# Designs tried in a protein design run: peptides against a protein of PDB entry 3B8E. Part 26

Target 1, 230 residues: chain A of PDB entry 3B8E
Amino acid sequence: PFLIFIIANIPLPLGTVTILCIDLGTDMVPAISLAYEQAESDIMKRQPRNPKTDKLVNEQLISMAYGQIGMIQALGGFFTYFVILAENGFLPIHLLGLRVNWDDRWINDVEDSYGQQWTYEQRKIVEFTCHTPFFVTIVVVQWADLVICKTRRNSVFQQGMKNKILIFGLFEETALAAFLSYCPGMGVALRMYPLKPTWWFCAFPYSLLIFVYDEVRKLIIRRRPGGWVE

## One batch from the design tools (peptide; made by RFdiffusion4, then SolubleMPNN)

Design b1_p10_5_s1 (from b1_p10_5, 8 letters changed)
Fold by OpenDDE base, seed 4:
Structure b1_p10_5_s1 (fold): chain B 230 residues (1-230), chain A 10 residues (1-10)
Amino acid sequence: as target 1 above (230 residues)
Amino acid sequence: LEEVLRLLSE
């Protein structure tokens, strides 16, 4: 999000506060929960990792996490961002290069795609209105991400949802997201304005996409052991 | 975290 903010010079899609809420709030318990995940049924049939040659975190894992899943997550967030701004009169193309004027408090006549002028305060309301749904979008996508991280090779349906700590993590992150989104004063305290309940559903296609993508990947791995997809 | 968030919100 921040890289696109810099490169495309668009209004800030996700605030630093919301990023911290993700990294330290919603992601922490779920990440810890993975340490308690049951071993896959075939783990004892696999060769042990050679600690001298095999990295625990390898390029393939990084590529999967950041290059694939992370990109889908970002796309989900940006989709929500662009939809909200479009609903407020700012089409995606119009946002390119707009940041400079958007963030200038002395410019009170920034035009949207339809020629409507927006004051600085109005623009910031819209910006902060984007932050919360973007955050929630990430949380919803993280449901799928967490679930797919339960296993490396086996389907989630094979593994099952037996990890109670993971289940707790899903509820915790959702409850935290709801709290941060709807608690009175969060708009002032965290610049997270409340979102319409409908925005929770904007991420669902992306969450489903992540889930399906990973299940297909795992299916391919199971059918073609030693393939490049592993 | 709350304190950090407070500081960042100012």
Scores: peptide ipSAE 0.009, ipTM 0.509, DockQ to the pose 0.041
Fold by OpenDDE base, seed 5:
Structure b1_p10_5_s1 (fold): chain B 230 residues (1-230), chain A 10 residues (1-10)
Amino acid sequence: as target 1 above (230 residues)
Amino acid sequence: LEEVLRLLSE
């Protein structure tokens, strides 16, 4: 998110505070819950890795986590961001290069795509109105990300949802997201304005996409062992 | 998290 903010000079899509809430709030319990996941049923049928050549963190793992899944997560957040701004009169093309004028407190006549002028206060309300739905979008996408991380080869349907700590983590991160989004004073304290309940559903297609993508990947691995997808 | 939230609210 921050890289696109710098490169495209768009209004800030996700604040530093919201990033901290993700990293320290919503991700902690889910990440810990994976330590309690049961081993896959076929783990003893696999050859052991070579400790000298096979790294625990390899290029393929980094590519999956940050290059593929992480990019789908970012796309989900940006989709929500662009939809909200478009509903408020700012089309995506108009946002390119707008940051300089957007962040200037002394410019109170920034025009939207339809010629409507926006004061600094009005612009910041819209910006912070984007931060909370972006945050919630990440949480909804993280549901799928956490579930797919239960297994490396087997389908989630084969593994099942027996990890009670993981289930607790899903509820905890959702409850925390709701608390941060709707608790009185969060707009002042965290610059997280309340979101319309409909914005929770905006991320569902991306969450489903991640889940389907990983299940298809795992299916390919099971059918073609030793392929580039493994 | 609560301490972080307090620090951020100041």
Scores: peptide ipSAE 0.008, ipTM 0.462, DockQ to the pose 0.045
Fold by OpenDDE base, seed 2:
Formats: sequence, C-alpha cells, structure tokens
Structure b1_p10_5_s1 (fold): chain B 230 residues (1-230), chain A 10 residues (1-10)
Amino acid sequence: as target 1 above (230 residues)
Amino acid sequence: LEEVLRLLSE
C-alpha cells in the first residue's frame, strides 16, 4: 500500500497507525496460533529436510506469502479505498498525482472529478474514512490467509479446524478490529473513523478468492508432487 | 505501543 502511495502520489490509503494495528495487534495471536497447528497427515511420508540445503523459508514460500497472497490482500484494501473515494466524488484516475495538493492545508479548493471543491478538513475526513475500512478489509482477508496457512499440502477440509488457539485468534482479531473501528475516541486517537457495517462485506469476495486459490494450489500439489507450485 | 500510536496520531 505504501509503495503505491509513493509511486502514484495518491491520498494515503492506509495510515501508519492502522498498519501498526495490523502488524502488532490483529496478526500477533493468529501468527502464534500456527505454532500449535497439528502436523499434516502425510508429513511422516515425506523425506526429512536436509538442513544443509533446504531452508525453512524458501523462495517458493516467500513468493506465496508476499508475492501472491499479499498482492490479493492489497488489492482488496485498494478496492475498498477506491470505492469510498469514488462515492465521495474522487474517481481513481483523478487521484493520481493528487497527494501534493491533497496534503496541502493551505489549498482549500481541491476539485473532485465532478468539479466540487473540497477544503483541507473535508479531504482529511474522507482520507481517514478510508483507513478504517481498509484495515477491516485486511482483517477479513486475513481470516482466509490464516486458514490456508494451516497446511502446506493438505486441504483445510482434510486438516480440519481443530486448533482451538487458531480459532481463538480469529475471534480475537475480529473483536479487536471491531473495537478499533467503533470505540469512541478512536477517530481522534488512531485517525480511524467509524465505518458502516456494510464495509465489512466488501472484503468477502477477496477472502473467498484467497481461500479458493490456495485450495486449488494445494490440489495441484497433491496431484503433481514436486511441481513448481509447491 | 500505545505511546507510539499516540505519537504517530499527532
């Protein structure tokens, strides 16, 4: 998200505070919960890892985590961002290069795509209105991300949802997201304005996409062991 | 973390 902010010079889609809330707040318990996941049913049928040649974190894992899943997560967040700004009169094309004027407190006549002028305060309200839904979008897609991380090869349906700590993590991150979104004072403290309940559903297609994508990937791995997809 | 978040929110 931050890279696109720099390259495209768009209004800030996700605040630094919200990023910290994701990295340190919502992701910690879920990540720890993976340490308690049960071994896959076929793990004993695999050859032992060669500690001299085989890395615990390989290029394929990095590509999956950051290159594929991370891109889908970012896409979900940006979708929400662009929808909110479009509903407020700022079409995606108009946002390109707008940051310079957007962040200038002395410019109170920034025009939207329809010629409406926006004061600095009005613009910042819209910007901060994007932060909370973006954050919530990330949490919703993280549900799928966490679930797919339970296994390397087996389907989640084969593995099951037996890890109670992981289940707790899903509830915890959701509860924390709701708290940060709706608790009085969060708009001032975290620049996270309350969101309409409908925004929670905007991420669901992306969460489903992540889940389906990974299940298909795992299916391919099971059918073609040693393939490039593993 | 809370203090950092506060400082970043200013």
Scores: peptide ipSAE 0.010, ipTM 0.487, DockQ to the pose 0.040
Fold by OpenDDE base, seed 3:
Structure b1_p10_5_s1 (fold): chain B 230 residues (1-230), chain A 10 residues (1-10)
Amino acid sequence: as target 1 above (230 residues)
Amino acid sequence: LEEVLRLLSE
């Protein structure tokens, strides 16, 4: 989000405080829960890791986490961001380069895509209105991400959902997301304005996409061991 | 807390 904010000079899609809520709030318990996941059924068929040569964090893991899944997560968040701004009169193309004028407190006549003028205060309300739905979108996408991280090779349907701590983590992150989104004062404290319940569903297609993508990837790995997809 | 909230709101 921050990189695109800089490169495209768009209004800030996700606040720094909101990012901290993700990194320190919603992601902690889910990440810890993965330590309690049961071993895959084929784990004993693999050679032991050489601690001197084999890294725990390898290129495959980095590529999957940051390159593939992370990009899909970002796309989900930005989709929600663009939809909200479009509903408020700012089409995606119009947002390119708009940040300079958007963040200028002295410009009170920034035009949207339809010629409506927006004051600084009005613009900031819309900007902060994007932060909460973007945050919630990330949480919803993280459901799929956490579930797919249960295994490297086996389908989630083969592995099952026996990890009670992981299940607890999914509920915890969702409850925390709801708390941060709807608790009185969060708009002032965290710049997280309450969102319409419908915004929770905006990320569902992306969560499904991540899940299906990873299941297909794992299926390919199972059918073609040692392939480039592994 | 008030100071923290102020800083977070800027």
Scores: peptide ipSAE 0.009, ipTM 0.438, DockQ to the pose 0.039

Design b1_p10_5_s2 (from b1_p10_5, 7 letters changed)
Fold by OpenDDE base, seed 4:
Formats: C-alpha cells, sequence, structure tokens
Structure b1_p10_5_s2 (fold): chain B 230 residues (1-230), chain A 10 residues (1-10)
C-alpha cells in the first residue's frame, strides 16, 4: 500500500495506526494458532529438512507469500479503497498525482471527479474513512490466508477445521476488527472511522480468490509432486 | 459528501 501511495502519488490508502492494528492486533493470534495445527497426513513420508541446505524461508515461499497472496490481499485493499473514494466523488483515475494537493492544508478547493470542491478537513475525513475499510478488507482476506496456511499439500477440506486455536484466532481477529471499526471514540483515538456494513463485502471476492487459488495450487502439488509450484 | 456529512453529524 505504501509503495503505491508513493509511486502513484495517491492519497494514503492505509494509515500507520491501522498497519499497527493489523500487525500487532489481528495477525498475532492467528499466526500463533498455526503452531497448533495438526500435522499433514503425509508428514512422516517426507524426508526431514536438512538445516544446512534447506532454508526455512526459501524463494518459493517468499514468492508465494509476498508475490502472489500478498498481491491479492493488496488488490483487495485497494479495491475497497477505490470503491470508497469513488462513492465520495473521487474516481481512481483522478487520484493519480492528487496526493500533493490532497495533503496540502492550505488548498481547500481540491476538486473531485465531478467538480465538487473539498476542504482539507473533508479530504482527511475521507482518507481516514478509507483506512478502516482497507484494514477490514485485510482482515477478511486474512481469513482465507490463515486457512490456506494450515497445510502445504492437503486441501482444507481434507485437513478440516480441527484446530480450535485457529478457529479462536479467526473469531478474535474478526471481533477485534469489528471493535476497532465500530467502537465509539475510535475515530478520535485511532482515526478509524466506522465503515458501512456493505464495505465488508468488498473483500469477499478476494478472500474467495485466495482460497480458490491455493486449493488449485495444492491440487496441482498433489497431482505433480516435485513440480515448480511446490 | 454524504458520507462526510454523516460522519460530521454523528
Amino acid sequence: as target 1 above (230 residues)
Amino acid sequence: MELVRELLES
């Protein structure tokens, strides 16, 4: 998000506070929950990792996590961001290069895509209004991400949802997201303005996409062990 | 604008 903010020179899609809420709030319990996941049925058929040659984090894992899943997550967040800005008169194409004028407190006549002028305060309200739905979008796509991270090869349907700690993590992150989104005073304390309930659904296609993508990947791995997709 | 108005009025 921050790279696109710089490169495209668009208004800030996700605030530092919301990033911290993701990293320290919604990600911790789910991440810990994976340590309690049951071993895959074929784990005893796999050779043990050689700690001298086999990196715990390899290029394939980085490519998968950041290059594929992380990109889908980012696209989901940006989709929600663009929807909200469009609902407020700022079409995506009009956002390109707008950051400089957007962040200038002395400019109170920034025009939207329809020629309506926006004061600095109004723009910042809209910006902060984007942060919460972007955050919530990340949480919703993290549901899929957490579920897919349960296994390397087994389908989620084969592995099942037996990890109670993971289930707890899903509820916890969702409850925390709802709390941060709707608790009175969060707009003042964290600049997290309440989101319309409909904006939760902006993330669902991307969450589903992550899930389907990984299930297809796992299906390929099961059919072609030792392939480049593993 | 409607969203901003709603937020300012809340």
Scores: peptide ipSAE 0.010, ipTM 0.483, DockQ to the pose 0.065
Fold by OpenDDE base, seed 2:
Structure b1_p10_5_s2 (fold): chain B 230 residues (1-230), chain A 10 residues (1-10)
Amino acid sequence: as target 1 above (230 residues)
Amino acid sequence: MELVRELLES
């Protein structure tokens, strides 16, 4: 998100505080829960990793985590961001290069896509209003991400949802996201304004996309073991 | 503007 903020020179999609709430709040328990996942049924048929040649983090893992899944997550967040800004008169094309004028407190006549003028305070309220739905979008797509991370080859339907700690993590991150979004005072403390219930649904297509994408990937791996997709 | 108005009125 921050790279696109710099390159496209758009208003800030996600605040630093909300990023910290993701990384330290919603991600920790789910990440720890993966340590309690059951081994895949074929694990004893695999050769042990050679610590001299086989990296723990390889190019395939980086490509999957950052290049594929991470990009779908970012697209989900940006989709929600653009929907909210469009609902407030700022179409995506109009946001390109707008940051300089957007962040200038002395400019109180920034026009939206319909010629309506916005004060600095009004713009900052809209900006901060984007942060919470972006955060919630990340949590919703992380549901799918957590579930797909359970296995390398087995379908989620083959592995099942037997890890109670992972199920707890899904509920915990969701409850925390709801708490941070709707608890009174969060707008002052964390600049997290309440989101409309409809904005939760912006994330669901991307969560489904992650899930379907990974199940298709795993299906390919099972049919063609040792391929470039593994 | 509607969202901003709702937030300012809340």
Scores: peptide ipSAE 0.010, ipTM 0.548, DockQ to the pose 0.062
Fold by OpenDDE base, seed 5:
Structure b1_p10_5_s2 (fold): chain B 230 residues (1-230), chain A 10 residues (1-10)
Amino acid sequence: as target 1 above (230 residues)
Amino acid sequence: MELVRELLES
């Protein structure tokens, strides 16, 4: 998000405080829950990793985690961000280069895509209103990410949802996201303004896309073991 | 604008 903020010179899509709420709040319990996942049914049929040649973090893992899944997550967040700004009169094309004027406290006549003028205070309310739905979008796509991380090769339908700690993590991150979004005073304390319930649905296509993508990947790995997709 | 008005009136 921060790289696109700099390169495209758009208003800040996600605040530092909101990023900390993701990393320390919603990600920690789900990540720990994976340590309690049952081993895949075929693990004893696999050769042990060679610690001299096989890196724990390889280029394939980096490509999958950051290059593919992380990009789909970022696209989901940016989609929600652009929807909210468009609903408030700022079309995506008008946001390019707008940051300089957007962040200037002395400019109170920034025009939207329809010629309506916005004060600095109004613009900052809209910006902070984008942070919470972007955060919620990340949580919703993390549901799919957490579920796909249960297994490397087996389908989620083959492994099942037997890990009670993982189910607890999904409820905890969702409850925390709802608390941070709707608890009175969060706008002052964390700059997290309440979101419309409809904005939760902006993330669902991307969550489904992550799930379908990984199940297709796992299906390819099962059909062609030792391929470039593993 | 409606969202900003609702937030300013709250």
Scores: peptide ipSAE 0.008, ipTM 0.493, DockQ to the pose 0.061
Fold by OpenDDE base, seed 3:
Structure b1_p10_5_s2 (fold): chain B 230 residues (1-230), chain A 10 residues (1-10)
Amino acid sequence: as target 1 above (230 residues)
Amino acid sequence: MELVRELLES
């Protein structure tokens, strides 16, 4: 989010505090839950990792985590961000380069896509209104991400949802996201304004896309072991 | 709480 904020000169899509809520709040329990996942059925057919040659973090993992899944997650967040700004009169095309004028406290006549003028305070309210739905979008796409991280080769349908700690993590992150989004005072404490319930659904296509994409990837790996997709 | 508040106000 911050890279696109700089490169595209758009209003800030996600606040620093909201990022901390993701990293320290919603991600920890789900990440820990993966340690309790059952071994894949083919684990005994794999050679033990050589700790001297085999990196824990390899190029394939980086490509998958940051280059593929992370990009889909970012697209989901930005989609939600653009939907909210569009609902408030700012079409995506008009956001390009707008940051300079958006963040200037002395400019109180920034026009939206319909010629309506917005004061600095009004613009900041809209900006902060984007942070919570962006955060919630990340949580919703993380549901799929957590589920796909259970296995490297086995389908989720083959592995099943037997990990109770993972199920707990999904509920915990969702409950925390709902708490942070709707608890009174969060708008003042964390600049997390309440989101419309409909904005939760903006993430669902991307969550589904992550899930389908990974199941297809795993299907390819099962059909062509040792391929470039593995 | 104060550190979070300072990070919020900055």
Scores: peptide ipSAE 0.000, ipTM 0.359, DockQ to the pose 0.036

Design b1_p10_5_s3 (from b1_p10_5, 8 letters changed)
Fold by OpenDDE base, seed 2:
Structure b1_p10_5_s3 (fold): chain B 230 residues (1-230), chain A 10 residues (1-10)
Amino acid sequence: as target 1 above (230 residues)
Amino acid sequence: LEEVLKLLLE
């Protein structure tokens, strides 16, 4: 998200505080829960890792985490961001390069895509209105991300949802997201304005996409062992 | 970096 903010010079899609709430708040318990996941049924049929040649974090894992799943997560967040701004008169093409004028407190006549002028205060309200739905979008796609991380090869349907700590993590991150989004004072404290309940559903297609994508990937791995997808 | 810092301080 931040890279696109810099490169495209768009209004800030996700605040630094909201990023910290993801990394340190919503992601911690879910990530820890993976340490308690049961081994895959075929784990004893695999050769042990060679500690001299095989990295714990390899190019395939980095590609999956950042290059594939991370990109789908970012796309989900940006979709929500662009929808909110478009509903407020700022079409995606108009946002390119707009940051300079958007963030200037002395410019009170920034035009939207329809010629409406926006004061600095009005613009910042719209910007901060994007932060909370973007955050919630990330949490919703993280449901799928966490579930797919349970296994490397086996389907989640083969593994099952037996890890009670992981299930607790899913509820915890959701409850925390709701708390941060709707608790009085969060708009002042975190610049997270309350969101309409409908915004929770905007991420569902992307969450489903992540899940389906990874299940298809795992299916391919099972059918073609030793492929580049593993 | 200066712009990022400005945003953080606003």
Scores: peptide ipSAE 0.009, ipTM 0.479, DockQ to the pose 0.025; fails the geometry check
Fold by OpenDDE base, seed 1:
Structure b1_p10_5_s3 (fold): chain B 230 residues (1-230), chain A 10 residues (1-10)
Amino acid sequence: as target 1 above (230 residues)
Amino acid sequence: LEEVLKLLLE
């Protein structure tokens, strides 16, 4: 998000506080829960890792985590961001290069795509109105991410949902996201303005896409071991 | 960058 903010000079799609809420709030308990996951049925049938050649974090894992799943998550967040701004009169093309004027507190006549002028305060309300739905979008796609992280090779349907700590983590991150989104004063304290409940559903297609993508990937790995998809 | 940092630190 921040890289696109800099490169494209768009209004800030995800605030620092919301990033911290993801990294330190909603993602911690789910991540810890994976330590309690049951071993995959085939784990003892795999050859031991060669500590000299096989890294714990290899290029394939980085590519999967950041290059594939992480990109789908980011696309989900940006989709929500662009929809909100478009609903407020700012089309995606108009946002390119707008940051300089958007963030200038002395400019109170920034025009949207329809010629409506926006004061600095109005612009910041819209910006902060994007932060919370972007955050919630990330939480919703993290549901799928957490579930797919239960296994590397086996289907989630083979592994099952026996990890009670993981299930608790899913509820915890959702409850925390709801608290941060709807608790009175969060707009002032965290610059997280309340979102319409409908925005929770904006990420569902992306969450489903992540889940299906990973299940298909795992299916291919099981059917064609040693393929490029592994 | 300085402007961005100011915005992030506000």
Scores: peptide ipSAE 0.015, ipTM 0.496, DockQ to the pose 0.024
Fold by OpenDDE base, seed 5:
Structure b1_p10_5_s3 (fold): chain B 230 residues (1-230), chain A 10 residues (1-10)
Amino acid sequence: as target 1 above (230 residues)
Amino acid sequence: LEEVLKLLLE
């Protein structure tokens, strides 16, 4: 999010406070829950890794986590961001280079794509109105990310949902996201304005895409062992 | 998060 903010000079899509709420709030319990996941049924049929040559963190893991899944998550967040701004009169093309004027407190006549003028206060309300749905979008795609992390090779349908701590983590992160989004005073304290309930659904296609993508990947690995996808 | 929240509310 921050890299696109710098490169494209768009209004800030996700604030530092919201990033901290993800990293320290919504992700901690889910991440810990993976330590309690049952071993895959076929783990004893696999050869042990060579500790001298096979790194725990390899290029393939980095590619999956940051290059594939992380990019789909970011796309989900940006989709929500662009939809909200478009509904408020700012088309995606108009946002390019707008940051300089957007963040200037003394400019109160920034025009949208339809020629409507926006005061600094109005612009900041719209910006912070984007931060909360972007945050919620990340939580919704994290549901799929957490579920796919249960297994490396087997389908989630083969593994099942027996990890009660993981299920608790999914409810906890969702409850925390709802609390941060709707609790009175969060707009002042965290710059997280309440979102319309409809914005929770904007991320669902991306969450489904992550899940389907990983299940297809795992299916390919099971059918073609030793391929580049493993 | 609770500590961060407290710091932000001060």
Scores: peptide ipSAE 0.007, ipTM 0.473, DockQ to the pose 0.044
Fold by OpenDDE base, seed 4:
Structure b1_p10_5_s3 (fold): chain B 230 residues (1-230), chain A 10 residues (1-10)
Amino acid sequence: as target 1 above (230 residues)
Amino acid sequence: LEEVLKLLLE
């Protein structure tokens, strides 16, 4: 999000506060919950990792986490962002390069895609209106991400949802997201304006995509052991 | 980055 904000010079899609709420709030319990995940059924059939040659975090894991899943998550967030801004009169193409004027408090006549002028205050309301749904979108795609992280090779359907701490984590992150989104005063305190309940569904296709993508990946790994997809 | 951070903290 931040890289695109800089490169494309668009209005800020996700605030620093919302990022912190993700990294320290919604992601923390889910991440810890993975430490309590049951071993995969085939773990004892695998060769032990050589601590001298095999990195715990390797390029493949980084590529999967950041290059694949992380990109899908980002796309989900940006989709929500662009939809909200489009509903408010700012088409995606019009957002390119708009940041400079958008963030200028002295410019009160920034035009949208339809020629409507927006004051600085109005623009910031719209921006902060994007932050909460973007945040919620990330939480919704994190459901899928957390679930797929339960296993390296086995299907989630093979592993099952036996980790009670993980289940708790899913509820916790959702409850926290709802709290941050709807608690009175969050707009003032965190610049997180309340979102329409419909925005929770905007991420569902991406969450499903993540889930299906990883299940297909795992299926390929199971069918073709030692493949480049592993 | 510093300028962006300043803007974000406003």
Scores: peptide ipSAE 0.013, ipTM 0.520, DockQ to the pose 0.025

